# Peptides against a protein of PDB entry 4J2C: the designs that were tried, part 97

Target 1, 107 residues: chain A of PDB entry 4J2C
Amino acid sequence: MEDPFFVVKGEVQKAVNTAQGLFQRWTELLQDPSTATREEIDWTTNELRNNLRSIEWDLEDLDETISIVEANPRKFNLDATELSIRKAFITSTRQVVRDMKDQMSTS

## One batch from the design tools (peptide; made by RFdiffusion4, then SolubleMPNN)

Design b2_p27_2_s3 (from b2_p27_2, 20 letters changed)
Fold by OpenDDE base, seed 4:
Structure b2_p27_2_s3 (fold): chain B 107 residues (1-107), chain A 27 residues (1-27)
Amino acid sequence: as target 1 above (107 residues)
Amino acid sequence: MEELLKKYEKLFKEVEEKLKKLEELLK
C-alpha cells in the first residue's frame, strides 16, 4: 500500500503551483485594473483564496501524520532523514502560504 | 482530515498484520 503522505504531498504541490500562478496574476491585475475585467479580478481572488485554504487544510492533515509517525516509529519504519524531509516540507509550504496571505491582507 | 486519517489507519493495520505474521514465524 502506498504511503498516503506522498499522495497528499502531491496534491499540496499542485495547489501551491496553481496558487503562485494565481497570485502573480492577482498582483498584475491590482497594479493595473484597466487591463482586466472586474470578473477576472473576482475570479482570480476567489480561486487564489480557495487554493490557499485547500493547502492549509492539507498541511494540518500532514502535520497530524507527523505526530502519528513519531508515536509509532517501528510501524512506519521511517528514518530520521525522511521525517526531517516531511517536516521541512510542511514548514516551508506554510511559510509560502503565509507570505501570499500577508501580501493579500495588506493590499 | 478524516479521509487522510482513515488511509493511515488502513496502512497502519496492514503493517501491523504483516509484523504479527513475522513475529509468529520467529517464535
Scores: peptide ipSAE 0.058, ipTM 0.507, DockQ to the pose 0.044
Fold by OpenDDE base, seed 1:
Structure b2_p27_2_s3 (fold): chain B 107 residues (1-107), chain A 27 residues (1-27)
Amino acid sequence: as target 1 above (107 residues)
Amino acid sequence: MEELLKKYEKLFKEVEEKLKKLEELLK
């Protein structure tokens, strides 16, 4: 069985970068209404939320793979260092998403 | 353990599908 973690990690990283760009634009649009159109605000908001949702789904899948691997150490043969890297990635990425969501909900 | 391995296989397939959708979203 092939381990999909490295593939998903890369895609999540790209999605995070995209989301951060959208978030920055979202912030700018709300701070400067004179230059913002409702259409752009709505589009940016929608794209941002969709990206964040996609990331969260992927993180859940990645987190589940950790649990499966830890339950079957001999079958997957992943060392503690690699598992730590994977866990750190999930934790830090989840925090990044949470920070954006929190700011969106308070605006 | 075998059931967990099967679950991981299923997860892999699901992740691939989600990945495809994400790629389309980011296009």
Scores: peptide ipSAE 0.046, ipTM 0.531, DockQ to the pose 0.463
Fold by OpenDDE base, seed 2:
Structure b2_p27_2_s3 (fold): chain B 107 residues (1-107), chain A 27 residues (1-27)
Amino acid sequence: as target 1 above (107 residues)
Amino acid sequence: MEELLKKYEKLFKEVEEKLKKLEELLK
């Protein structure tokens, strides 16, 4: 059976990449509003927010899997290294999302 | 999303079934 953690991890990574691209465009549009239409600004903002929300939801699910694995170490047979990698991924990704959200809220 | 947890539940069930079979073989 395929480990579902990796499936969701892949989706999160894809969403992060998309969000980063949208965020870059978002910053450019706000730095010089004359370079874009209102429609593009609105679309970019909405798409960015939607992507960030999607990531946050997935991270909550991934975080729950950590708890499940930790409660059932013999069932999953994951070593401490793999568990640490998974935790680190969740933590670092949350920080990436938070950084973008913070910049959006203060703009 | 909820699918992730469902998949883990499925994995649990499969592991438990395998363990049960192993226990039977050890008897």
Scores: peptide ipSAE 0.070, ipTM 0.517, DockQ to the pose 0.043
Fold by OpenDDE base, seed 3:
Structure b2_p27_2_s3 (fold): chain B 107 residues (1-107), chain A 27 residues (1-27)
Amino acid sequence: as target 1 above (107 residues)
Amino acid sequence: MEELLKKYEKLFKEVEEKLKKLEELLK
């Protein structure tokens, strides 16, 4: 009997790393269009958007787990420190995604 | 989403059963 939260957390962390790499490439392609094909720009853009969307969906799921635990504190036996860590992870990850989305929308 | 919630539901039930057994033992 183990908490499944860490599994999804790990998946989100991997997706964030992937998105950050795609975002970096996306910025490079737009900074020097002469060195990029249209196909690579389109692929990178689409992959980045898909990854960001995937992260957002996973964060919604993680948020729901927080609500379930808070509604049943005795059943899940999570202390305030652990809940704070989980909430902080969701909040900070949302900010990372938001920052990338904001940059994409202004380009 | 569905799979994650199902895992939590299963975990919830397992904890409830353990608590019930402990309560009976403490009588």
Scores: peptide ipSAE 0.052, ipTM 0.500, DockQ to the pose 0.042

Design b2_p27_2_s4 (from b2_p27_2, 13 letters changed)
Fold by OpenDDE base, seed 3:
Order: sequence, then structure tokens, then C-alpha cells
Structure b2_p27_2_s4 (fold): chain B 107 residues (1-107), chain A 27 residues (1-27)
Amino acid sequence: as target 1 above (107 residues)
Amino acid sequence: SKELIEKLEKLFEEVKEKKEEEEELEE
């Protein structure tokens, strides 16, 4: 049986990849207005924001799992190294999302 | 995600109950 944490982690990673692709397209559309339709800009923007929001929600859930595990380390049998890896994933992913959101807000 | 949380929370409650029982027996 696979650790359920990795299932959610995989979903988050897929969402991040999707968001990064949308973000790249978003920047391209804004850099070359001659090739951009209003419809595509709006669609890309909305899809990007929705993906980022989805990621943030999943990260909150993952963060909660960390708290539960830390409260009962013996039962879950996760050592400090594994917990550190999970925390690092959440932190780094939040930063990736934040970077994209910051760039969108300044445009 | 929600399913994951629910499973972990259930396990958490089971662990909590066990700890309380053990503490009562030791006192």
C-alpha cells in the first residue's frame, strides 16, 4: 500500500506543471499583443488562477497531515528525515506559487 | 486530499484514545 501523502503530492506536482505552462503562455500573450486574442488572454488568466488556487488548497491539506503525524510520530512511523522532506516540498511549492502570483499582480 | 485528512484524523483519534487509556492505567 502506497503512502497516501504521495498521492496528493503527485496531484500537486501535476497541477504545478500545468500552472507553469499556463503562466508561460500568459507571459507570451502579454508580451506579443498582436498574436493574442482577448478570449485567449482571459481563458489563460482564469485557468492559471484556478490552478494556483487548487494547489494552495492541496498544500493546506498536506500541511495539516504534517501536524497530525508530528502529534503521533510513533504510530505513523515517519522519521525526522521523511518529515523534513515533506515539509520542504510544501515550502518550496508555496514559493513557486507565490512567485507566479506576484508576477501576475504586478502586470 | 479530503480523504487523506479523514483517514489520518481517524487514526489520530485512535492513538489519542489509546494514550488516554494507558495513562489511566499507570496512575
Scores: peptide ipSAE 0.123, ipTM 0.543, DockQ to the pose 0.105
Fold by OpenDDE base, seed 5:
Structure b2_p27_2_s4 (fold): chain B 107 residues (1-107), chain A 27 residues (1-27)
Amino acid sequence: as target 1 above (107 residues)
Amino acid sequence: SKELIEKLEKLFEEVKEKKEEEEELEE
């Protein structure tokens, strides 16, 4: 079977973009309550939280694959460069998600 | 997505299980 990591990476990136769009709308709604309905605020908040949770779950599964490869270096054909790229993607994406979550928790 | 992650997990699952079994036997 071909390595599907790059496909999963793409799907996570799309999910991040969706979350960022929801986050922007969430921010706008809270900045001007007079133009925001309670229904839209609640919907946006819930959708955003769900998206962030989904991304975090995906990243945990991807991170587990890193651990498996490192524990069995001779059984996988991934070189050090490719492994580093995968680690960097997971780490940076976690930071993006964390930044949005932190801002939501302080509002 | 869950489906794509499961495909990736399937690729590694057999190796993971074997590693855990080997560790338990060495203890």
Scores: peptide ipSAE 0.144, ipTM 0.569, DockQ to the pose 0.034
Fold by OpenDDE base, seed 2:
Structure b2_p27_2_s4 (fold): chain B 107 residues (1-107), chain A 27 residues (1-27)
Amino acid sequence: as target 1 above (107 residues)
Amino acid sequence: SKELIEKLEKLFEEVKEKKEEEEELEE
């Protein structure tokens, strides 16, 4: 069976892109209430939260793939560089999500 | 997603099976 990391990574990246767009719109709506309907604010907020939750959940799956690979280095034939790249992706993405969540909580 | 979890679970089971087979060969 193939290493599922790249599959999950793809899903995470899509969700990140979506979340970033929603977050941008969310900030715009809150900065100019006169142009924002309550319906759009609520929809944007809910969609953003759902995307962030999805990302966090998928990052847990990615962490699990790291554990599996590290436990079976010969099976997957991944060197230290590749593992480092994968870990860096998880860490950086987690930080991106955290930053958005922090800004939402302070609003 | 369910699909991603299922892939991970399948991979994990394959790893377990491999280890079990290796252990049996060593005995």
Scores: peptide ipSAE 0.123, ipTM 0.550, DockQ to the pose 0.075
Fold by OpenDDE base, seed 4:
Structure b2_p27_2_s4 (fold): chain B 107 residues (1-107), chain A 27 residues (1-27)
Amino acid sequence: as target 1 above (107 residues)
Amino acid sequence: SKELIEKLEKLFEEVKEKKEEEEELEE
């Protein structure tokens, strides 16, 4: 049986990869409006935003799991190293999402 | 992720309840 955290981590990572692909397409569409349809721009934008929201929601949930584990270290038997790895994943992923959101808001 | 949260929340409540019981016994 796999640790449920890693299952969610995998889902988040897949969503990040999808979002990055959508973000790239979004950038391309806005840089060359003559070859872009409004429908594709709107679809890409909406899909991208939805993915980013989903990731952010999952990250909040992952943060909550860490809080629960930290509050009950003996029950869950996770060492500080593992917790640090999980925190690092959340922090780095949040930054990736934030970077995409910032670029979308300034474009 | 909802399943994960629910699982951990249940475990948290179990631990919390045990702590409360232990604290009450020590008072």
Scores: peptide ipSAE 0.104, ipTM 0.532, DockQ to the pose 0.105

Design b2_p27_3_s1 (from b2_p27_3, 12 letters changed)
Fold by OpenDDE base, seed 3:
Parts: C-alpha cells; sequence; structure tokens
Structure b2_p27_3_s1 (fold): chain B 107 residues (1-107), chain A 27 residues (1-27)
C-alpha cells in the first residue's frame, strides 16, 4: 500500500512550485510597474497568498503525524531515517514558505 | 496527474493521521 504521506508530500510540493512561480511573477511585477497592471498584481498576490496558506495548512496536518510518531519512537514501526526525511521535508518547506511571506510583508 | 480535490486531499491526510494514531496506540 502506498504511504499517504508521500502522496500529500507530492501535492504540497506542487503547491510550492506553483507558489514559487507566482512569487517570481509577483517580484517582477513590483520591480517594473510600467509593464504591470494593478489587476495583475492583485491577482498574483491573492493567488500566492492562497497557495501559501494552503501549504501551511497541509504542513500542520503532516506535522501532527510526526508528533504522534515522535511520542513513541521505539514502539512506532517506522524507520528512523524515514522519520527524519519527513521532518526535514516539513521543516524545509516551512522555511521556503516563510521566506516568501517575509519578503511579501516587507515589500 | 490531475490534482487531488480538497476532499480527496483531506481524506488522505485523515488516513495518514489515523494510521499514525493507530500505531501509537498499539505501541
Amino acid sequence: as target 1 above (107 residues)
Amino acid sequence: MVPLSPEEREALIARLKEEAARRAALA
């Protein structure tokens, strides 16, 4: 049976990729106002924020599963390396999201 | 692949959480 974690991981990664694309466009629009419309800026901003929010929400759910496993490290039938991989994914993804959010808030 | 619907996504997450909780309970 396929591990649902990796299915969700894949979906989150797709959302991250989408957000990164939107973020890139967002920065381009703000850096060259002459080629940007307010409507496109607003649309891009809203889509970006929605994607980031969705990612964060998913990460919270995934993180909850990690907490459950970590509460029973010896008894939980999950390889320690796999657990580390899952934790690393959540941590790194949160960082990516945070970086984008920080740049948006300071601009 | 076609992206999962919100309902499908939530179902997967729920299943993941349920499995984790089950394993913890049996530990």
Scores: peptide ipSAE 0.055, ipTM 0.598, DockQ to the pose 0.041
Fold by OpenDDE base, seed 2:
Structure b2_p27_3_s1 (fold): chain B 107 residues (1-107), chain A 27 residues (1-27)
Amino acid sequence: as target 1 above (107 residues)
Amino acid sequence: MVPLSPEEREALIARLKEEAARRAALA
């Protein structure tokens, strides 16, 4: 059986890629309103928000598991490299999401 | 690959949390 963390990580990565594509289209539509209809703008905005919300939800759950695992590193005898990879993934992904959300809020 | 359903995702997260909690209890 596959490690649940990596399964969720994979899903988050897919959602990030999708969100980045939607965000790019969102910016293009706002920069040149003649390129698309109101319908496409609304669809793109909603899909983007849904993806970002989904990512944040998964990151919160993953972060909780990391907190439990890292609470007492000496007791768990865990691979430091693996823990670092998991933490880095959550941190970097949160930053990516935050950047997109900030730009959407100011537009 | 087919995307996970909400139920499948919740199940995976639950398993992950349970495993982490189990290890913490044994430590």
Scores: peptide ipSAE 0.070, ipTM 0.616, DockQ to the pose 0.040
Fold by OpenDDE base, seed 5:
Structure b2_p27_3_s1 (fold): chain B 107 residues (1-107), chain A 27 residues (1-27)
Amino acid sequence: as target 1 above (107 residues)
Amino acid sequence: MVPLSPEEREALIARLKEEAARRAALA
């Protein structure tokens, strides 16, 4: 059976890329209002927040899966290195999302 | 990679959790 973790990981990565692009545009619009319409600002802000929420939802589900696997570390079929890679992905992605959210809250 | 529908994504998450649970139970 194929491991569905990597498929979900791919979806999260795509959402992160989309969010990063939206975040960049969001900052540009706020830095130079002469280049922005209110409609574009509102759309960009809404799409960015929606993408971030989607990522966080996926990460919560992936993290729950990690916890289940870690309950039996001596006997589960996953290699310890692979488990560490999965945990690192979740941790680093949460940090990326947190950084964008922090900057949005101060603007 | 082709984007998944919301339903397909939820199904994959469910399979991921179920597989993890099975592995833990068999361990």
Scores: peptide ipSAE 0.062, ipTM 0.615, DockQ to the pose 0.042
Fold by OpenDDE base, seed 1:
Structure b2_p27_3_s1 (fold): chain B 107 residues (1-107), chain A 27 residues (1-27)
Amino acid sequence: as target 1 above (107 residues)
Amino acid sequence: MVPLSPEEREALIARLKEEAARRAALA
């Protein structure tokens, strides 16, 4: 069976890039209210939140696979290098999402 | 890479988890 992790990883990476773009626009709209309409603020905010939620959902599913591997460290046919890469991706992506969420909650 | 539909993504994630579980069980 083909390992689909890299495919899901790619989708998450794209969603992160989209979220970062939306977050940038969100900050611009809030920094200059004179150029912002309520409609664009609401749209941007909702799209951003939806993207972040989607990322978090995918990370939960990906993390489950890590848990399975970590429960069988000496028996699983996935090498330590690949496992490390997957763990690092999930951890770093969660941090990126958390940073955006924290900034949104403090603004 | 072509964007995945929600159904395709869920299928891939399911396969990922199933394969991981299978390999762990056989190990």
Scores: peptide ipSAE 0.052, ipTM 0.593, DockQ to the pose 0.042

Design b2_p27_3_s3 (from b2_p27_3, 11 letters changed)
Fold by OpenDDE base, seed 4:
Formats: structure tokens, sequence, C-alpha cells
Structure b2_p27_3_s3 (fold): chain B 107 residues (1-107), chain A 27 residues (1-27)
């Protein structure tokens, strides 16, 4: 059986990269109205929010996998070190998402 | 590899849960 954590993790990482790119563009558009159209601002904002929401959804699934593995770590051939790495990924990713959301709310 | 849909990812998580259950039942 394929470990679903790795599959979802990879997609989360891609979504984070996409979100960060969109966030950067969003910031640029708001900082210089002369180079921005309302259409692009709205599109970028919506795409960014959709990506962030997708990431949060995936993180919930990743949390579920953590809970399952913690119940029977040996049965899934995962030790404490691997679990810590997975938890760290989820925690750090949530922070990245939160930071972007906070800045969007402040603006 | 194409990204998995939300449904496909949910299915994988479910599969993991089911396997965990089977392993617990056999133990």
Amino acid sequence: as target 1 above (107 residues)
Amino acid sequence: MKPLSKEEREALVKKLKEEAKRKEELA
C-alpha cells in the first residue's frame, strides 16, 4: 500500500509554492495601481484564497494520517523521528498559510 | 504524475484507516 502522507505532502508543497507566487503578485498589484487592473487583482486574490483553502484541507488529511500512525507506529514502519518530521511539516505549513492570511486580512 | 483530486486523496486516507483496522484486528 502506498503511504498517503507522501502523496499529499508533495501536492501541498506544490500548492504552497503556487500560493507564495500568487501572494507576491497580489502584493505587487496592491502596491502599484498603475500596473494593476481590478480584474487581475480580483483573479489573483481568488486564486490565492483557493490555494490556501486547498492547502488547509490537505493539512487536515495529513493530521488524520498522523493520528493513525501514532496509534500503531510499528505497524506502519514509522519511528518517532519520522513522525516528528511529518508533524513539523504540518506545523510549519500551517504557519506559512496563516502568515499569508493575516497579511491579506490586514490589507 | 498528475495531482490527485480531493476525492482520490480522501480515498487514500480511508485506505490507510482500513489497513490500520485490519492490522489491529489481526494483532
Scores: peptide ipSAE 0.035, ipTM 0.515, DockQ to the pose 0.036; fails the geometry check
Fold by OpenDDE base, seed 2:
Structure b2_p27_3_s3 (fold): chain B 107 residues (1-107), chain A 27 residues (1-27)
Amino acid sequence: as target 1 above (107 residues)
Amino acid sequence: MKPLSKEEREALVKKLKEEAKRKEELA
């Protein structure tokens, strides 16, 4: 009954929220080393990277479904509005992930 | 989440098709 796209979308959204929390803590730990242990820095960094990787995998799966639907528009009968919303979600989420990854690589 | 397997992706496509049919019936 439920659209499987939105199931994965919901999981991605939860992972993004988790990643944002970890990224915030990661930033705090690097800005104030006196309050940071090496163990917490390593754990936070690893958990953040794992969450970002998880999101990227889910986005690839979602992007593949978009390509399949676009190749067979009459078969799947999704309107242009719904497709644009799905594409926008993937694009914006990829940008969020990219921004966090870029900041992690430059620090 | 791990990437979807071939079977999981096929199931996703199948469900998308079914959803499309249901939407068509409601229109």
Scores: peptide ipSAE 0.036, ipTM 0.543, DockQ to the pose 0.050
Fold by OpenDDE base, seed 3:
Structure b2_p27_3_s3 (fold): chain B 107 residues (1-107), chain A 27 residues (1-27)
Amino acid sequence: as target 1 above (107 residues)
Amino acid sequence: MKPLSKEEREALVKKLKEEAKRKEELA
């Protein structure tokens, strides 16, 4: 039986790593204007926002898979521990995205 | 497993929802 959670989780993890790298560069560009061009600032900002939006979209899909499993535990046979791990991943990832978005809104 | 496109992934989720709904109705 197909379980789409691990597929989407992998994509989210890659997007998070990319976003964190972009966020780091974004902060560096703003902290040291001598190393920054307007073009790189605009590109980095746009790519970062796009990645964050992509992550949020994928998290909705992950959340939906959990809802399906919780509604039909006998069909998917996932124990409480596995569901807890999946929920924790979504919660922690949302927090990471929120932290970056908060920093961007205060710059 | 090879990553699925957004459309393919949503189609899979939709299929799971439909199967889950049928099982719930028969329970």
Scores: peptide ipSAE 0.028, ipTM 0.513, DockQ to the pose 0.146
Fold by OpenDDE base, seed 5:
Formats: C-alpha cells, sequence, structure tokens
Structure b2_p27_3_s3 (fold): chain B 107 residues (1-107), chain A 27 residues (1-27)
C-alpha cells in the first residue's frame, strides 16, 4: 500500500502558503481599518481560520502516517533521515500555525 | 505523483491504520 504522507504534505504546504498570504492581508486590514471594509475583514478572517483548521487536521493525519510507518518499517522502508525530515516538517508547521493563531486570538 | 482526493486519502489512511493495529495486536 502507498505511503500517504506525500499526499497530505503537499496539501499542507499549499494551505500554509495560502494561510500566510491571508495572514499578511489580515494584519494589514487590522493595522489600518480605514482601508478595509467590514466584509473584507470578515472574509479574510474566516478564510484564514478555515485554512489554519485545515492545516491542523492534515498535520494530525501526517502524525498518524508517521506512526503507521514506524510500526511497519519493512513495508515503507523509511530511514532515520526521512523520518526526521517528516517529523521536522510537522513540528515547524505546527509552530507556524500556532504563531498565527496566537496573534489572531489577541486581535 | 498525482495527489489523491480527500476521500481516497482517508480510505488509504484507514486501511493503513487497520493493518497496523492488527499487526500490533499480534505482536
Amino acid sequence: as target 1 above (107 residues)
Amino acid sequence: MKPLSKEEREALVKKLKEEAKRKEELA
């Protein structure tokens, strides 16, 4: 059976890029409300939150795939380097999401 | 490699989990 990690990772990376763009716009809108409509603020906020939730859900899937791979080393034949890369990706991505969420919670 | 749909991915993960669980129970 195919390792689903690469599929989810790709989706996460796309969602992260989207979220970063939305977050940038979100900060701009809040920094100068006079340049923004309430509709755009609400839309941006909602889209950002949706993307962040999507990322978090996918990260859970990635964690599960790692657990599955580690439990089935012969099936997937991943070395320590690859596993480390995968874990690092999850950890760093979670941090990125957390940072954005923390800032949103205070605004 | 082409990405799988959400449904296909979920099905794959489910199968992997079930397989892993069975192997763990036997070990």
Scores: peptide ipSAE 0.025, ipTM 0.490, DockQ to the pose 0.146

Design b2_p27_3_s4 (from b2_p27_3, 14 letters changed)
Fold by OpenDDE base, seed 3:
Structure b2_p27_3_s4 (fold): chain B 107 residues (1-107), chain A 27 residues (1-27)
Amino acid sequence: as target 1 above (107 residues)
Amino acid sequence: MKPLSKEEREKLIEELKKEAEEKEKEA
């Protein structure tokens, strides 16, 4: 039976990588505005916000996958250790998103 | 600067992703 967790995890990881790149560029643009046009700043900001929103939505889906597995232990054969690892991934990813959002709100 | 085309946007995203991944490996 297909484990629903990995289906969404891959999408989250891709979105995180994209967001990290956009965030890096965003910080560079703010540190030295002469390195980019206003259009690039606006585009980067918008894309970053969109990616962060996407990650947050996918993390909710990952939480649901955990609930499904916990409700059907015999179908997925996952022990407490694996579930803990999955929960840790969600928690750490949420922290990464929160850190970026906090920095954006104070800019 | 004119708005980026879909293709230009995709290329930029790919480059940014690659850079982010490389920095993560060094950390």
Scores: peptide ipSAE 0.023, ipTM 0.443, DockQ to the pose 0.032
Fold by OpenDDE base, seed 1:
Structure b2_p27_3_s4 (fold): chain B 107 residues (1-107), chain A 27 residues (1-27)
Amino acid sequence: as target 1 above (107 residues)
Amino acid sequence: MKPLSKEEREKLIEELKKEAEEKEKEA
């Protein structure tokens, strides 16, 4: 049985890659809206927001797993190094999402 | 994380559009 953390991590990574592509297109459309139809602008915006929301939900789940492990250190066989790696992944990914959201909010 | 190339991004967006269309047809 695969570690649930890594399963969700993989899904998050895929969603981040998708969001990056959509965000790049979104920025191009903002620079020159005439380069695409309104349908593409709306579709890109919605898909981007959906992906970012999906990532945020998964990060909340991952963050909860960290809290559970920290509350029960003897029950889970995770050392400090692995825990640190997991925390770093959550923190860095959350920052990536925040950066995209901030740019979308200021546009 | 490194950004996608233009070609990779365009391909991804095209695939996502196709998937969205398929889901809409099934709904």
Scores: peptide ipSAE 0.021, ipTM 0.432, DockQ to the pose 0.021
Fold by OpenDDE base, seed 4:
Structure b2_p27_3_s4 (fold): chain B 107 residues (1-107), chain A 27 residues (1-27)
Amino acid sequence: as target 1 above (107 residues)
Amino acid sequence: MKPLSKEEREKLIEELKKEAEEKEKEA
């Protein structure tokens, strides 16, 4: 059994980058409505929310991978430091998502 | 509109950025 964490981590990272791009465009559209159509704003908003949701789902999957590894410590031979790093990645990514969501809710 | 694939989203983001740059240049 392959370490499941690395299978999902890359997808999360890509999704974060996509979300950040959408978020940037979202902010630009809101900052200058004269350069944006309502359709573009709505689309960007929707895609951004979808991406954020996707990331959140993947983070839940990563949490599950942590649980799998923790349930099989001898199989994966992970030390406490590696587990901490993995958990930190999840936590920090959740914070990034939360920050974008918070800004979207206030704008 | 159905959600775009990751690749489609990335491409669209690039297009949107390009469009924004073009509009800014024309202004």
Scores: peptide ipSAE 0.024, ipTM 0.414, DockQ to the pose 0.024
Fold by OpenDDE base, seed 5:
Structure b2_p27_3_s4 (fold): chain B 107 residues (1-107), chain A 27 residues (1-27)
Amino acid sequence: as target 1 above (107 residues)
Amino acid sequence: MKPLSKEEREKLIEELKKEAEEKEKEA
């Protein structure tokens, strides 16, 4: 059986890096609106939200795969250490997304 | 490996669920 975790993880990591860059720009634009047009603000906001949504979707899939693996440990042959690493990745990434979303909702 | 499309990923997850369910029934 195929293990898609590392593939999706790579996609998530890329999306997180992109989101972090967009978030930095987003904060700069909102702190000094004279530095950019409304179009750039809207584009940055939209791209940021799209990336965050993409990450959340991937994390749901990753979380589901973990649940399946935990229900069938013999089939997937993943030890506790690997599962812990995967869970930690999901948890930490969710927190990163949540922090950005919280700041966006209060702006 | 290259990133999977949304459809490919969903299909893979569905296959995992199916195989897991079948194994549980046999246990």
Scores: peptide ipSAE 0.028, ipTM 0.458, DockQ to the pose 0.146

Design b2_p27_4_s1 (from b2_p27_4, 14 letters changed)
Fold by OpenDDE base, seed 2:
Structure b2_p27_4_s1 (fold): chain B 107 residues (1-107), chain A 27 residues (1-27)
Amino acid sequence: as target 1 above (107 residues)
Amino acid sequence: MEEEREKEVLNKLLEKKKKAEEEKKLA
């Protein structure tokens, strides 16, 4: 049986990649308005925001799994190193999302 | 489909947490 954490982690990673692609396109559209239609800007913006929200929601779920494991680490057979890696993933991904959101809010 | 799968995973984890908490309380 696959570890549930890694299942969701994989989904988050995929969503991050999608968001990064949308963010890149969003940036390009803003840098060259002559090539940007209002329809494409609106679609890209909405899709990007939706993806970011989805990631944030999944990160909350992953963060809850950390709390579950820390409540009874022996039951789940996770060592400190693995827990650290899981926490680092959540923290770093939140930062990536925050950076994109900050740039969107200032434009 | 993917969102539903994630919810199922989370629910399983939450059930495990609940069971662990109950065992601790009985302990």
Scores: peptide ipSAE 0.124, ipTM 0.579, DockQ to the pose 0.038; fails the geometry check
Fold by OpenDDE base, seed 5:
Structure b2_p27_4_s1 (fold): chain B 107 residues (1-107), chain A 27 residues (1-27)
Amino acid sequence: as target 1 above (107 residues)
Amino acid sequence: MEEEREKEVLNKLLEKKKKAEEEKKLA
């Protein structure tokens, strides 16, 4: 069985790609009133928010696994380099989510 | 199905930690 961290990491990466596509469409709809309907704007906005929320939820789980490992390092065979990579993924992904949320809040 | 089962293992670890923290607060 693969380390469950990588399973969730993969799900987060897919959700990020989906969110980025939805975010791009969201910006296009708001910038071109001639092609945008209220229904599509609402749908896109809701789907985007749902994806961002899903990512944040998974990131909390991933972050908690690090706390588990650090609390009992003898039980888990993870070196400092692997832990650093995992932490970096969480930090960078949170920043990507934050950037999209900030732009949505200012619109 | 396999990915879901693997994620469940992660959830078990999280629940185990949560229980441990609750027990520590109660003690």
Scores: peptide ipSAE 0.123, ipTM 0.583, DockQ to the pose 0.069
Fold by OpenDDE base, seed 1:
Formats: sequence, C-alpha cells, structure tokens
Structure b2_p27_4_s1 (fold): chain B 107 residues (1-107), chain A 27 residues (1-27)
Amino acid sequence: as target 1 above (107 residues)
Amino acid sequence: MEEEREKEVLNKLLEKKKKAEEEKKLA
C-alpha cells in the first residue's frame, strides 16, 4: 500500500501541471483578445481558479499531517530527511500557486 | 496512548484524503 502522503502529493503535482497549462493559455488569451472569445476566457479563468483552489486545499491537508507528525515525532518514526522533503514540497508548491494567483489578481 | 491517538488521526486524515482523490478521479 502506497503512503497516502505520496498519493496526495502525486495528485497535487498533476493538478499543478494542469494549472500551469491553463495559466499559460490564460495569459495568451489576455495578451491577444482577438484570438479568444469571452467564453473561452471565462472558462479558462474558472478552470484555473478551481484547480488552484483544489491544490491549496490539498496542501492544507498535507501541511496538517506535518504538524501532527512534528507534535509526536516518536510515534510516526519519520526521519528528518523525509519530513524535510515533505515540507519543501508544500512550501515550493504554495509558492507556485501564489505566483499564479498574484499574476491573476493584477490583470 | 496520546501518541497512538495522534497516529490514528494522521492515518484517518490521509485515508480520507486518498479516498477523496480517488473518488474525484473516478468522477
């Protein structure tokens, strides 16, 4: 049985890839409105926002697991390296999401 | 006992999340 953390991590990574594709399309549509319908812009925007929200929700759950493990390190027997990798994934992914959100909020 | 409870909470959380993601994928 796979570690549930890695399962969710994989889903988050997939969602990030999807979001990045949507974000690229979103930027293209806004840079050249003549190539896009309002419907496509709205669809892309909504799909992107939904994906980002889903990622953030998953990251919150993953982050909560970190807090639980750190509260009782002896119980879960995760070494410091693995815990660091998990933390780094959450932090870096949050930054990726934040960067996209920041660009969306300023357009 | 507290450590066991925390492990259970973590496992439940992860299992719930895993289940939710699987259900989402199937939808």
Scores: peptide ipSAE 0.141, ipTM 0.680, DockQ to the pose 0.280; fails the geometry check
Fold by OpenDDE base, seed 3:
Structure b2_p27_4_s1 (fold): chain B 107 residues (1-107), chain A 27 residues (1-27)
Amino acid sequence: as target 1 above (107 residues)
Amino acid sequence: MEEEREKEVLNKLLEKKKKAEEEKKLA
């Protein structure tokens, strides 16, 4: 009866933290070219994209858990409140990823 | 190590999904 959601959630959170750091650096490098080398820009950009992709993939897995539980909530013993919290995490994280991706596509 | 944990999660997810689907059909 162990719910694996928290394990994947933890992985997503780590990836988000990493992505946020990379995004911050990415922004700084583009904002002040005098402090940036082509190598660092390329590396940062690549790592950032990889992290964002990883997050999106894990979010799909997390989202699937929601669907599974909702199909038989009694069996998995999750109430509406817990499901709401999990959904909120997925939604908010997707927004964070989308914001970074949008800025990368317009810069 | 992280990959192993993820694999375990996915396996558990699949198992639970199967059980949920079976019980849904019987209900």
Scores: peptide ipSAE 0.122, ipTM 0.588, DockQ to the pose 0.072

